# Ledger of designs, part 29: peptides against a protein of PDB entry 6J07

Target 1, 107 residues: chain A of PDB entry 6J07
Amino acid sequence: GQRGWFCGSVSQDLRQFWVAEGGTISDPRAADFLFSCDASHPDTLRIYQSLDYIEDNATVFHAYYLSAVANAKIKNSVALGHFILPPACLQKEIRRKIGSFIWEQDQ

## One batch from the design tools (peptide; aimed at target 1 A31 I54 G81)

Design b2_p23_6_s3 (made by RFdiffusion4, then SolubleMPNN; from b2_p23_6, 11 letters changed)
Fold by OpenDDE base, seed 2:
Structure b2_p23_6_s3 (fold): chain B 107 residues (1-107), chain A 23 residues (1-23)
Amino acid sequence: as target 1 above (107 residues)
Amino acid sequence: MKLAIQQLSEEDKKLVRELREKF
């Protein structure tokens, strides 16, 4: 499916793009994709605290993925895996070892 | 159902694996 949930941190433009590309918007319970632009936003924090996420049965993606797709010159050239949005506590450790996330580089 | 990491493409799973190795 292509049901997406959006954190309040995600712009209306990105939500509209999702719908324009055939996606639907749903609550977190029914969603297949979880999009956020802020790991510290209360909406996103509630996802991280859910059993589905804790048990590694859910993934949160940075909504900048949609912007990258919209601007991609080559179809399917944007890797969703580059846009996994981990909790803030883990991001600090990841940046220390690997570097800045792609959404931080392209802003 | 929520999209889990194991449901991603092989390329995406590879990226996630590489990321986790740095944890």
Scores: peptide ipSAE 0.266, ipTM 0.821, DockQ to the pose 0.318
OpenDDE base, seeds 1, 3, 4, 5: peptide ipSAE 0.258, 0.257, 0.261, 0.254; ipTM 0.815, 0.816, 0.818, 0.814

Design b2_p23_6_s4 (made by RFdiffusion4, then SolubleMPNN; from b2_p23_6, 8 letters changed)
Fold by OpenDDE base, seed 3:
Structure b2_p23_6_s4 (fold): chain B 107 residues (1-107), chain A 23 residues (1-23)
Amino acid sequence: as target 1 above (107 residues)
Amino acid sequence: KKKAIELLSEEDKKLVRELREKY
């Protein structure tokens, strides 16, 4: 199965959807997917500061990905890469280059 | 164990790497 970690910023609804789709919830070290709704949340900051992240062994995604999957006619049509959640210090630069993030457009 | 990054396109993998370099 797919193992996911969730920042405290992620709603219970999205967590429940993950489990309903066959996912399990684990600690960040064991997780295959790391979900957050806030790059500045302490939970997410700890991920960015972890050795796994610093050593390029972890990637954080915005949990809105799960909402997009839930609402999509074809689940595979949602590109996971569009939901990469970078550290807050990089987000301004990214917005200038490629525009606003998807989760910001729909909020 | 399948890392999420392995599910990304090559373009997205490149983006992740570039972001990590800037961080």
Scores: peptide ipSAE 0.285, ipTM 0.832, DockQ to the pose 0.560
OpenDDE base, seeds 1, 2, 4, 5: peptide ipSAE 0.251, 0.249, 0.191, 0.253; ipTM 0.805, 0.805, 0.762, 0.813; seed 5 fails the geometry check

Design b2_p23_7 (made by RFdiffusion4)
Pose (drawn by RFdiffusion4):
Structure b2_p23_7 (pose): chain A 107 residues (1-107), chain P 23 residues (1-23)
Amino acid sequence: as target 1 above (107 residues)
Amino acid sequence: HYSQPPLSDEDQELVTELREEYL
């Protein structure tokens, strides 16, 4: 049983794969998986500003997780953690902090 | 209400840190 919803800014291909394969597939408003290909001004904001996100009851994953699984053998591997989709207001700093050298570590 | 799937310890810590930064 894997319920999931997709923001408006998600390729139909990814939705189709979600429908085709996985646990028992359903796609309600709340659901169990929160997928998006955007974090700027799409329906996804409605997750980031929900009490569930604040209370650690919601994590948005990039929908390309489904693309990675589709190009994996079946469903194995492809850990979720690699597809954590944080709010866009954070992404600029997240990339810099990760990409910076050890002699920099600016903060 | 939304639901969060299980994550590894490292990923969960990252999610907590990122959420604290956002809030």

Design b2_p23_7_s1 (made by RFdiffusion4, then SolubleMPNN; from b2_p23_7, 9 letters changed)
Fold by OpenDDE base, seed 2:
Structure b2_p23_7_s1 (fold): chain B 107 residues (1-107), chain A 23 residues (1-23)
Amino acid sequence: as target 1 above (107 residues)
Amino acid sequence: SYRRPPLSEEDEKLVREIREKYL
């Protein structure tokens, strides 16, 4: 199964969609997928500051991924890797490198 | 161990780059 954790910044609708698609919700230590809509939210900051993030390849994804999946016409056409959510202090540099984030384009 | 399934090579490179810059 797919175990996900959700920052408080993520809407209940997206959480419900995750469960409807077969996912389960767990604490960040047990979760494989970490979703957030705000890199500066205290919940997300705790992830970035954790040993799991520094040493155990934890990755935070923008929860807009789930919205994109819900709206996709082709199943599995949405690439999760396009929704990597960097810490706020790095977003400007990363944006210069790879372009504007997808979730910003659809705002 | 990994916290999630592997992404594309390009995206994994980005993950590593972010981590290295953050440290």
Scores: peptide ipSAE 0.770, ipTM 0.953, DockQ to the pose 0.468
OpenDDE base, seeds 1, 3, 4, 5: peptide ipSAE 0.768, 0.769, 0.768, 0.768; ipTM 0.952, 0.953, 0.952, 0.952

Design b2_p23_7_s2 (made by RFdiffusion4, then SolubleMPNN; from b2_p23_7, 10 letters changed)
Fold by OpenDDE base, seed 1:
Formats: C-alpha cells, structure tokens, sequence
Structure b2_p23_7_s2 (fold): chain B 107 residues (1-107), chain A 23 residues (1-23)
C-alpha cells in the first residue's frame, strides 16, 4: 500500500484523489509519501526540521503531482521526481539553475 | 525511519542529483 501524509496546505480534493487511487492517509512518521503545497507551512517546516529529513531519510513532494496525475492520460507519464519540494531557502537557487518548478509553470 | 518512496530509476537519479546539487 501507499501511505501518504498531507500538509494542511493540501486541498481536500487532492487528498480524496490520493485515496481514490488506492492510497491511504497517515501521520508523517508512518507515511511513505509526504505531500505539501507550501514549503513555508508550519506542517511542512516541521518535516524539514525533523531528524529524518536532516539525515536525508525523508522526501517532501509537492502535492501538485497528484493534480498532474489526475489530468494525465497516461499515469506513468508524470515523473514524481520533478515534484520534489525543497525548503524555501533553497528554492531561489534551484530556480536560478534549472528554472521554475512545474507547479509554478502550470499556475 | 527511512521514508524514501519507491521511485523509478529515472526519478531516483533525478532526486539524487537535486539533492547533491542543492540540498
């Protein structure tokens, strides 16, 4: 099974889509996938500050991935790796080097 | 705990490259 945690910044619609696709929702410690729509949200900040994240044992993804999957005709055409959500302090440098994030481009 | 989701090889490499460069 796929267990997901969702930051409070993630809409109920995206959470429902996750469940409809066979996922379950859990607390962050039990989750396989961590989803957020806001790197500065307190819920997400707690993840970034956790030992698991600091020790590179956790990954946060932007929940827009789920929206992209929902809108895609081919499920595997959406690359999860493109939806890594890094801490806000790193995002400016990332944009400088590789351009805007996908979730920003489609907004 | 170790909480890295199962990714395709392509996604795994992308994630790793991003981590090395920016994280």
Amino acid sequence: as target 1 above (107 residues)
Amino acid sequence: SYRRPELSEEDRKLVEELRKKYL
Scores: peptide ipSAE 0.024, ipTM 0.598, DockQ to the pose 0.435
OpenDDE base, seeds 2, 3, 4, 5: peptide ipSAE 0.023, 0.023, 0.023, 0.024; ipTM 0.599, 0.600, 0.603, 0.597; seed 5 fails the geometry check

Design b2_p23_7_s3 (made by RFdiffusion4, then SolubleMPNN; from b2_p23_7, 12 letters changed)
Fold by OpenDDE base, seed 4:
Structure b2_p23_7_s3 (fold): chain B 107 residues (1-107), chain A 23 residues (1-23)
Amino acid sequence: as target 1 above (107 residues)
Amino acid sequence: SYRRPELDDESRALVLELRKKFL
């Protein structure tokens, strides 16, 4: 199965979609997917401060990925890698180099 | 693993560069 953790910043609708698609919800340590909508939310900050994240054994994704999947006719057409949510301190530099994040473009 | 996803070479290079610079 697919185990996901959700920051408090993620809407109940997206959580429900995850479960409807066969996912389960777990704590960050057990989760395969870590979802957030806010890199500055305390829940997400705790992930960034964790040993798993520091040691590059965890990645946070923007939960807008789930919305994109829900709206896509071809699921595999939505690239999970485009939804990596880095710490806030890195986002300006990323935008400078590769442009705005997908979730920002659709807002 | 989705905890540590595979990225294209350019994206991976950027992530590593940024980590070295800011983290």
Scores: peptide ipSAE 0.161, ipTM 0.735, DockQ to the pose 0.356
OpenDDE base, seeds 1, 2, 3, 5: peptide ipSAE 0.074, 0.070, 0.041, 0.053; ipTM 0.679, 0.684, 0.645, 0.669; seeds 1, 5 fail the geometry check

Design b2_p23_7_s4 (made by RFdiffusion4, then SolubleMPNN; from b2_p23_7, 9 letters changed)
Fold by OpenDDE base, seed 3:
Structure b2_p23_7_s4 (fold): chain B 107 residues (1-107), chain A 23 residues (1-23)
Amino acid sequence: as target 1 above (107 residues)
Amino acid sequence: SYRRPPLSEEDEKLVRELRKKYL
């Protein structure tokens, strides 16, 4: 199974979808997938400040990925890499260079 | 080991570039 950690900013519905699809929920140190909906949430900030993240061994993804998967006609067509959630201090620069994040776009 | 699934080369490059600015 896939082990996921969820920031407090992620809805219970998305957590339930993760479990329904065969995932398990664990603490951030044990998780392979780290999901958040808010880069400024204290839970997510603690991830960014962790040694695992600093040493480039962890990545935070926006939980909207799960919504996209749920709504996709072909589930494996959703690219996880497009849902990388960077620290808030970088987001303005990224939007300026490559446009709005996918979770900020209307579907 | 990395705690995430493998990403495309393009996405891996993006991750590295972002971390260079943040860290």
Scores: peptide ipSAE 0.081, ipTM 0.671, DockQ to the pose 0.479
OpenDDE base, seeds 1, 2, 4, 5: peptide ipSAE 0.075, 0.078, 0.058, 0.053; ipTM 0.663, 0.664, 0.654, 0.644

Design b2_p23_8 (made by RFdiffusion4)
Pose (drawn by RFdiffusion4):
Structure b2_p23_8 (pose): chain A 107 residues (1-107), chain P 23 residues (1-23)
Amino acid sequence: as target 1 above (107 residues)
Amino acid sequence: SLLDLYWERYETDRERDLTSSRH
């Protein structure tokens, strides 16, 4: 049983794959998986500013997780943690902090 | 305060072995 919802800014291809394969597939408002290909001004904001996100009961994953699984053997591998989709207001700094050299570490 | 909360959430998720979007 894997319930999942998609923001408006998600390729229909990814939705179709979700419908085709996985646990028992359903796509309600709350669901168990929260997928999006955007974190700026889409329906996804409704997740980031929910009490569930504040209370650690909601993590938004990039919908390309489904693309990675579709291009994997079946469903193995492809760890979720690689597809954590943080709020866009954080992304600029997240990338810099990760990409910076050890002699920089600016903060 | 909201931005710090987002950072805390991101860092918490990084430290976890995630299996779903709901905890």

Design b2_p23_8_s1 (made by RFdiffusion4, then SolubleMPNN; from b2_p23_8, 8 letters changed)
Fold by OpenDDE base, seed 5:
Structure b2_p23_8_s1 (fold): chain B 107 residues (1-107), chain A 23 residues (1-23)
Amino acid sequence: as target 1 above (107 residues)
Amino acid sequence: SLRELYWRRYEKMLSRDLTSSRL
């Protein structure tokens, strides 16, 4: 099992899936994975503004990763790296370079 | 700036091997 932190923007369904798969829920400092669905949510902003994040000790992933895993025919076929959630101030420029994020494509 | 710092962090994250962190 792994420890995960969840922004308030993440649905209870995805949180429940995490727990059902053997995960536990913790505070951001103790978490192995940080999940959010909104880079502009106050919970996530606090992560981005934290010293841990600024000093390269934290990564935020879009929680849609869990949905992708749940729906995948092969469980380990979903690449976590595709679900890195960058701060809001970067997203427009990132979209210009790589296109829409994967969680936006499947909405 | 903070934005420039975030950009550098993002590029660094993309270069990392996240295989061990897969669920």
Scores: peptide ipSAE 0.525, ipTM 0.838, DockQ to the pose 0.353
OpenDDE base, seeds 1, 2, 3, 4: peptide ipSAE 0.523, 0.520, 0.521, 0.522; ipTM 0.841, 0.832, 0.838, 0.838

Design b2_p23_8_s2 (made by RFdiffusion4, then SolubleMPNN; from b2_p23_8, 10 letters changed)
Fold by OpenDDE base, seed 3:
Structure b2_p23_8_s2 (fold): chain B 107 residues (1-107), chain A 23 residues (1-23)
Amino acid sequence: as target 1 above (107 residues)
Amino acid sequence: SLRELHWRRYEKFLSRNLTSSRL
């Protein structure tokens, strides 16, 4: 499915792109995909603290994924897995292991 | 700790989604 939830940190432009591509916007519990631009945003923190997240029923992706898709010549060439947004408390260690996140490389 | 839970969750999810997950 293409039900998405968006943290308040995500721009309206990216939300509109999601809808334009056939997605719908829903609350986190009903969403198939959760998008955020800030792991420390209160909206996103609520996701990380939820049982759904801990029990592997929820995953947060960085909304930059949608921008990457919008700019890609082939839409499905952008791997969603590259845009997993981990909790802030893990990010330093993750960067040490695998390098900077995709959404940080153009900043 | 919550951090440890998140870490295990992240590793598990990363392993199965880096290569195959797309919209």
Scores: peptide ipSAE 0.423, ipTM 0.814, DockQ to the pose 0.310
OpenDDE base, seeds 1, 2, 4, 5: peptide ipSAE 0.418, 0.421, 0.416, 0.421; ipTM 0.813, 0.813, 0.812, 0.813

Design b2_p23_8_s3 (made by RFdiffusion4, then SolubleMPNN; from b2_p23_8, 10 letters changed)
Fold by OpenDDE base, seed 5:
Structure b2_p23_8_s3 (fold): chain B 107 residues (1-107), chain A 23 residues (1-23)
Amino acid sequence: as target 1 above (107 residues)
Amino acid sequence: SERELFWRRYEKWLSRKLTSSRH
């Protein structure tokens, strides 16, 4: 199974979808996937400041990935890499180089 | 700086994941 951690910014619907698809919910240290909808949320900030993240052993993904998977005709068509959630202080620079984030385009 | 370290790690990680997602 897949172990996931969820920031308080993630809706209960997305958490329920994760569990319905066979995922489990765990603390950040045990999780294989870290999901957030807000890089500025205190829960997410604690991840960015954690030893695991600083040592490049953790990545935060935007939870909209789960919504995209739920709506996709082909699951493999949704690239997880497009849903990396960077720290808030880097997002403007990243948008200038790569473009608007996918989770912002559908809002 | 911490900002520069985050940026470099992000670019490296993104490149790897995008490459693997294409196969």
Scores: peptide ipSAE 0.157, ipTM 0.668, DockQ to the pose 0.259
OpenDDE base, seeds 1, 2, 3, 4: peptide ipSAE 0.077, 0.080, 0.085, 0.102; ipTM 0.622, 0.634, 0.627, 0.646; seed 4 fails the geometry check

Design b2_p23_8_s4 (made by RFdiffusion4, then SolubleMPNN; from b2_p23_8, 9 letters changed)
Fold by OpenDDE base, seed 5:
Structure b2_p23_8_s4 (fold): chain B 107 residues (1-107), chain A 23 residues (1-23)
Amino acid sequence: as target 1 above (107 residues)
Amino acid sequence: SLRELFWRRYEKWLSRDLTSSRL
């Protein structure tokens, strides 16, 4: 099974979808996937400052990935790599090079 | 710098072919 951690910025609906798909919810250290909707949220900031993250043993994904999966006509068509959530201080630089984030395009 | 490390990590992940099948 897949274990996920969720920042407080993630809606209950997305958490429920994760569980409905067979996932479980755990603390960040035990989680296989880390989800957040806000890189500036204190919960997410603690992840970015953690040893696991700094040593490239953890990655934070934007929880909108789960919404995209839920709404996809082809379930396996959503690429997880498109939903990496970088620290807030790097997002402007990343947008200039890669383009607007998927979770921001409909806003 | 920490910025450079994070950027390299990000680029590495962008090149990975991970889909929703990993859920």
Scores: peptide ipSAE 0.420, ipTM 0.828, DockQ to the pose 0.346
OpenDDE base, seeds 1, 2, 3, 4: peptide ipSAE 0.426, 0.414, 0.416, 0.414; ipTM 0.830, 0.826, 0.825, 0.825; seed 1 fails the geometry check

## One batch from the design tools (peptide; aimed at target 1 H82 I84)

Design b2_p24_1 (made by RFdiffusion4)
Pose (drawn by RFdiffusion4):
Structure b2_p24_1 (pose): chain A 107 residues (1-107), chain P 24 residues (1-24)
Amino acid sequence: as target 1 above (107 residues)
Amino acid sequence: VAVNIPAHEVEEAKELGTATEALL
């Protein structure tokens, strides 16, 4: 049983794959999986500002997770943690902090 | 089901998620 919802800014291809394969597929408002291909001004904000996100009861994953699984053998591998989709206001700094050299580490 | 998403966009999304996890 895997319930999941998609923000408006998600390729229909990815939704179709979710419908086709996985646990028992359903797509309600709350659901178990929270997918998006955006984190700027889409329906996804409604997750980031929910009490569930604040209380660590919601993590938004990039919907390309489904693309990675579709291009995997079946469902194995493809760890979720690689597709954590943080709020866009954080992304600029997340990329810099990770991409910086050890002699920099600016913060 | 075929999914037609460019590989580079998937890799970029993966990098961002991995970077997020590393900082958590």

Design b2_p24_1_s1 (made by RFdiffusion4, then SolubleMPNN; from b2_p24_1, 11 letters changed)
Fold by OpenDDE base, seed 2:
Parts: sequence; C-alpha cells; structure tokens
Structure b2_p24_1_s1 (fold): chain B 107 residues (1-107), chain A 24 residues (1-24)
Amino acid sequence: as target 1 above (107 residues)
Amino acid sequence: VKVNIPQEEVDEAAALGEAALSLQ
C-alpha cells in the first residue's frame, strides 16, 4: 500500500505531493510510511515511544525524501534508506561515522 | 504493512561507517 502518516513538522506542500502521487494519509497505526521533518517534534517522539517502533517494526523517514523524489530527474533514483530519521541520540553517532544527513547537506 | 528498516541494520551502518545509510 501507499498509506502515509505525517508529523506536524511536515509542510502541507509535501503532504499534497504525496497525495498527488497516489498516496493516502492515515493515522500511524494504519500507515505504511511514517514521515517527519523533526526528530524532536512531539508527534515523532510519540512514534519512537510506540510499541511498533520499540519492537523494531517501524521506521521513521525524513519527509525531505518526498522533495527529493519530486525533483529527481530520473524516477526511482532516490534511495529511501538515505532518509531514515532516527532518534537524536543515534543521529550524533551517525554523523560522527558517516557525516551529515542528506537533508542537512541540501539546506 | 509498515515499511521498516531494522534498527540493527541502522546501528550497524553507523558503527561500520557505511556510506550514507544505504539501507533499502
């Protein structure tokens, strides 16, 4: 499916793009994709605290993925895995080892 | 069904310094 949940930190433009591309918007329980632009936003924090996430059955992705897809010259050239949005504590270690996240580089 | 990348893979990528979390 293509059901997405969106943190309040995600712009309406990105949400509209998701729908325009055939996606639907749902609550976190029913969603296939979880999108956020802020790991510290209360909505995202609630995801990290959810049973699905704690049991390692859910991943949060940075919504900048949708912007990258929208602007990609070649479709399917954007790797979803590059847009994992982990909790802040893990982000620090990732930056130390492999550098800044894509959404940070392009801003 | 949730699109999920296992946390162990995320942690491993960070630990090993693999390129830009190329997890798909």
Scores: peptide ipSAE 0.286, ipTM 0.719, DockQ to the pose 0.075
OpenDDE base, seeds 1, 3, 4, 5: peptide ipSAE 0.285, 0.268, 0.282, 0.285; ipTM 0.718, 0.704, 0.716, 0.719

Design b2_p24_1_s2 (made by RFdiffusion4, then SolubleMPNN; from b2_p24_1, 9 letters changed)
Fold by OpenDDE base, seed 2:
Structure b2_p24_1_s2 (fold): chain B 107 residues (1-107), chain A 24 residues (1-24)
Amino acid sequence: as target 1 above (107 residues)
Amino acid sequence: VKVNIPQEEVEEAKFLGEAALSLQ
């Protein structure tokens, strides 16, 4: 499916792009994809605190993925896996081991 | 549809997410 939930931190432009490309917007429980631009936003924090997330049944992606897809010239050149948005408490450690996140590099 | 993500890629991404969360 193409049901997406969006944190309030995600711009309307990205939401509209999602819909224009065939996606729908739903509540997080029904969503196939969870998008956020801010791990510290209350909406996203509620996801991280949810039972589904705690039990590793949910993944939050940075909405910049959609921007990258919109600008991509080669199909499938943008890897969704590069846009996983972890809780703030883990980001420092991840940056130390893997490097800066893509959305930070392009900001 | 650009946002029509293959299921295999979704599963891979979610797996990578789990791996990233286990780094701490």
Scores: peptide ipSAE 0.159, ipTM 0.742, DockQ to the pose 0.113
OpenDDE base, seeds 1, 3, 4, 5: peptide ipSAE 0.049, 0.157, 0.160, 0.152; ipTM 0.622, 0.742, 0.742, 0.740; seed 4 fails the geometry check

Design b2_p24_1_s3 (made by RFdiffusion4, then SolubleMPNN; from b2_p24_1, 10 letters changed)
Fold by OpenDDE base, seed 3:
Structure b2_p24_1_s3 (fold): chain B 107 residues (1-107), chain A 24 residues (1-24)
Amino acid sequence: as target 1 above (107 residues)
Amino acid sequence: VKVNVPQEEVEAAKELGEAALKLQ
């Protein structure tokens, strides 16, 4: 499916792009994709605190993925896996072991 | 459609997320 939930931290521009590309917007429980631009935003925190997330049945992605897709010059060159957005409390350790997140890098 | 990600990639991404969370 192509149902997406969006944190309030995500711009209307990215939401509109999602819809323009055939996506729909739904509540977190019905969504196939959860997008956020801020792990500390109250909307995103509610996701991290939800039973679905705690039981590993949900994944939050950084909405910058949509921007990257919109600007991609090579079809299918943007990997969704690069945009997993973990809770803020875990990000420092993850950066230490994996490196800086793609949305934090200047290209 | 650019946003139509193959299901296999979605599943791989989600598993990667789980792996990342275990780095704590």
Scores: peptide ipSAE 0.167, ipTM 0.740, DockQ to the pose 0.112
OpenDDE base, seeds 1, 2, 4, 5: peptide ipSAE 0.045, 0.047, 0.041, 0.044; ipTM 0.602, 0.606, 0.623, 0.627

Design b2_p24_1_s4 (made by RFdiffusion4, then SolubleMPNN; from b2_p24_1, 10 letters changed)
Fold by OpenDDE base, seed 2:
Structure b2_p24_1_s4 (fold): chain B 107 residues (1-107), chain A 24 residues (1-24)
Amino acid sequence: as target 1 above (107 residues)
Amino acid sequence: VKVNIPQSEVDEAAELGRAALSLQ
């Protein structure tokens, strides 16, 4: 599916890009993908507190993924898994064990 | 443009997410 939910922290440009490329926008319960640019935004926090997320049925991705896809020169060179956006309280430990987030390096 | 993300990549991302969250 191509249904995406967007946190209010995501720019209209990225939302429009998603739609222009064949995606649709839906509520988080029906969405296939959850996009955010801010783990501390109230919209994203509500996702982290939801049953779907707590039960490991949802993953939040940084919307910078869409920007990376838009700018990619090599087809399929951008991996969605590199853009997982965990809760802010976990990010420090994740950076320690896995490394800095890709959006932090590219910006 | 890779908007139609294959299910395999979604599954991989989900697994990575679960692994990352287990670091807490």
Scores: peptide ipSAE 0.227, ipTM 0.780, DockQ to the pose 0.111
OpenDDE base, seeds 1, 3, 4, 5: peptide ipSAE 0.223, 0.093, 0.097, 0.102; ipTM 0.779, 0.654, 0.655, 0.656

Design b2_p24_2 (made by RFdiffusion4)
Pose (drawn by RFdiffusion4):
Order: structure tokens, then sequence, then C-alpha cells
Structure b2_p24_2 (pose): chain A 107 residues (1-107), chain P 24 residues (1-24)
């Protein structure tokens, strides 16, 4: 049983794969999986500003997770943690902090 | 606000988690 919803800014291909394969597939408003290909000004904001996100009851995953699984053997591997999709206001700093050298670590 | 506090917390935890995943 895997319920999941997709923001408006998600390739129909990814939605089709979600429908085709997985646990028992359903796609309601709340659901169990929160997928998006965007974090700027799409429906996804409705997750980031929900009390569930604030209370650690919601994590947005990039919908390309489904693309990675579709190009994996079946469903194995492809850990979720790699597809955490944080709010866009954070992404600029997240990339820099990760990509910086050890002699920099600016903060 | 609660959202701002959460964003600050996520920034640190996401960087740590991404670094640990890159080491794997």
Amino acid sequence: as target 1 above (107 residues)
Amino acid sequence: SLLEEKLEEDLEEIVETKRELLEE
C-alpha cells in the first residue's frame, strides 16, 4: 500500500510509472509519498508550509526518484534519501555547503 | 516563526545527510 500525490509540475511519465508499479497504488491529497519536480511556486509549497512539514510528518521527494527506479532493475536499491527535495530557498546554500572545499566551509 | 526555525534546522541536517550519502 503506497499512496502518493504529485504537484502540478511533474512529468506525466513519472505519474504513469507510479500508477503502473509499486505497492497498491493510489494518489490522494494526503497520501504516503509526496512527489514533486519543483520547490519554487508550485502546489508543493502547500506541503512545506503545512504543520505536518513543520512537525516532521512530511518530506518532499523529487519525482525523479521514480525515474531512477524505472531505470533500476525493478524496485531494489535507489534509496529515498538521495531524492529529498528541500524548499528552494534553501537549495542555493545546500549546494554550496556541499560543494565547498574543506579549506572553505563558509558559514 | 516555526517555519523559519524548521528551515534553519533542515539546512544543517540536509547538508549532513547529503554528505554522508556521497560517502557511501

Design b2_p24_2_s1 (made by RFdiffusion4, then SolubleMPNN; from b2_p24_2, 10 letters changed)
Fold by OpenDDE base, seed 4:
Order: structure tokens, then C-alpha cells, then sequence
Structure b2_p24_2_s1 (fold): chain B 107 residues (1-107), chain A 24 residues (1-24)
């Protein structure tokens, strides 16, 4: 599906890109994709605390994925899996293992 | 707990995805 939910931390430009590419915007429960730019934003925190998320029925992705897609020369060359946005409490440990997240490298 | 298990899975998934990126 192409239903997306957006945290308030995501810019309107990225939301508009999503829609321009054929996506629709929905509430988190109906969305196929959840986008955020801030793991500490209240909107995102509510997702992390939801049963759907805890039970692996939802994944939060960093909205920078959309920017990467927009800039990609080859369609489908950007892997969504590289943009999983974990809760803030896990990020330090993850960085110890993999280094900076992709969205941090481009900032 | 369920939350701890979720967090563990999430960490492993993210690390795995990064490894795939490095292998590209």
C-alpha cells in the first residue's frame, strides 16, 4: 500500500513529495508506512508505545528516506530498511555498532 | 518483557540492514 503517516516533525515538503508520488496520508493505525524525523517527538513516542509497534505490526522510518528517493538516479535503489528510526533510548547503542545513521551523515 | 524483546529485534534489524549496505 501507499498510505503513510507523518510525525509533526516531518516537513511539509516531504509530505507533499509523498503525495506527488502517489501516496496518501492516513492516521497511524491505517498507514502502511510511518515517517518521522524525531524519535523524541510526541507523535513518534505515541507510536513506539503502541501495541501495533511493539508487536511488529508497525515500523517507524526516518522521513529522510523520501528525500533519498527523490534524489535517487535509479528507481528502487534506496532501501527503506536503512532508514528504520529506533527509539532514542536505543540509538546510542546502535551507533556503537554501525556508526551514524544515514540521515545523520547527510546532515 | 515484550518491550525489551521488541527493542532487541529492532537493534538486530538495524545492524543487519547496515551490514547489507556495507556489502553492496
Amino acid sequence: as target 1 above (107 residues)
Amino acid sequence: SALEEKQKRLLEEIVEQRLKLLQE
Scores: peptide ipSAE 0.640, ipTM 0.920, DockQ to the pose 0.552
OpenDDE base, seeds 1, 2, 3, 5: peptide ipSAE 0.637, 0.637, 0.636, 0.638; ipTM 0.919, 0.920, 0.920, 0.920

Design b2_p24_2_s2 (made by RFdiffusion4, then SolubleMPNN; from b2_p24_2, 8 letters changed)
Fold by OpenDDE base, seed 5:
Structure b2_p24_2_s2 (fold): chain B 107 residues (1-107), chain A 24 residues (1-24)
Amino acid sequence: as target 1 above (107 residues)
Amino acid sequence: SALEEKLKEDLERIVELKKKLLGL
């Protein structure tokens, strides 16, 4: 399915794009995709602290993915895997090994 | 703890995934 949950940090424009593309908006437990723009936002922190997340039943993606899809010449050329948003405590180590996140390059 | 173990697994998973996506 295409059910999405959105952190309060995500703009209404991106939410509207999701719906326009056929997605629905759900609570985190029912959602297939979880979107956030801020790993430190209280909404997102609640996800990271949830049993679903601990049991690997939840993955948070940076909502910039939706912007990338909207602007892509080829819609399916955007790799969702580039937009995995891990907890803040992991981001430093990831940056050290791989480099800056894709959503940080345009900031 | 369970969370600490999850974070460790996520770190390894994400690093490996990103390497593959970057062609590394």
Scores: peptide ipSAE 0.268, ipTM 0.771, DockQ to the pose 0.566
OpenDDE base, seeds 1, 2, 3, 4: peptide ipSAE 0.267, 0.111, 0.266, 0.265; ipTM 0.770, 0.643, 0.770, 0.770

Design b2_p24_2_s4 (made by RFdiffusion4, then SolubleMPNN; from b2_p24_2, 12 letters changed)
Fold by OpenDDE base, seed 4:
Structure b2_p24_2_s4 (fold): chain B 107 residues (1-107), chain A 24 residues (1-24)
Amino acid sequence: as target 1 above (107 residues)
Amino acid sequence: SALDEKLKRLLEETVKLKKELQQL
């Protein structure tokens, strides 16, 4: 199955969509997917500081991915990689190189 | 630090990945 962890910054609607699509909700250590809407939220910061994250065994994604999937005409057209949520300290540099994040464009 | 190295990798990998995806 697909186990997901959700930062407190993620709306209940997106969590419910995850479950409706067959996902389950778990703690970060057991999760296959980590979702957040705020890189500066304490929940997300704890992920960034974890050994799993530092050792490249975990990736944080922006939960807007779920919204994009829900609205997509072709489900496979939504690339999860577009929704990697890096720590706040990196976001400015990333924007300089590749432009605004998808979730920022749709806001 | 280990975190600093992680951040460096993440910056490079994220930029690379997004550029590749933008070309698809």
Scores: peptide ipSAE 0.277, ipTM 0.771, DockQ to the pose 0.656
OpenDDE base, seeds 1, 2, 3, 5: peptide ipSAE 0.270, 0.273, 0.274, 0.273; ipTM 0.765, 0.770, 0.768, 0.769

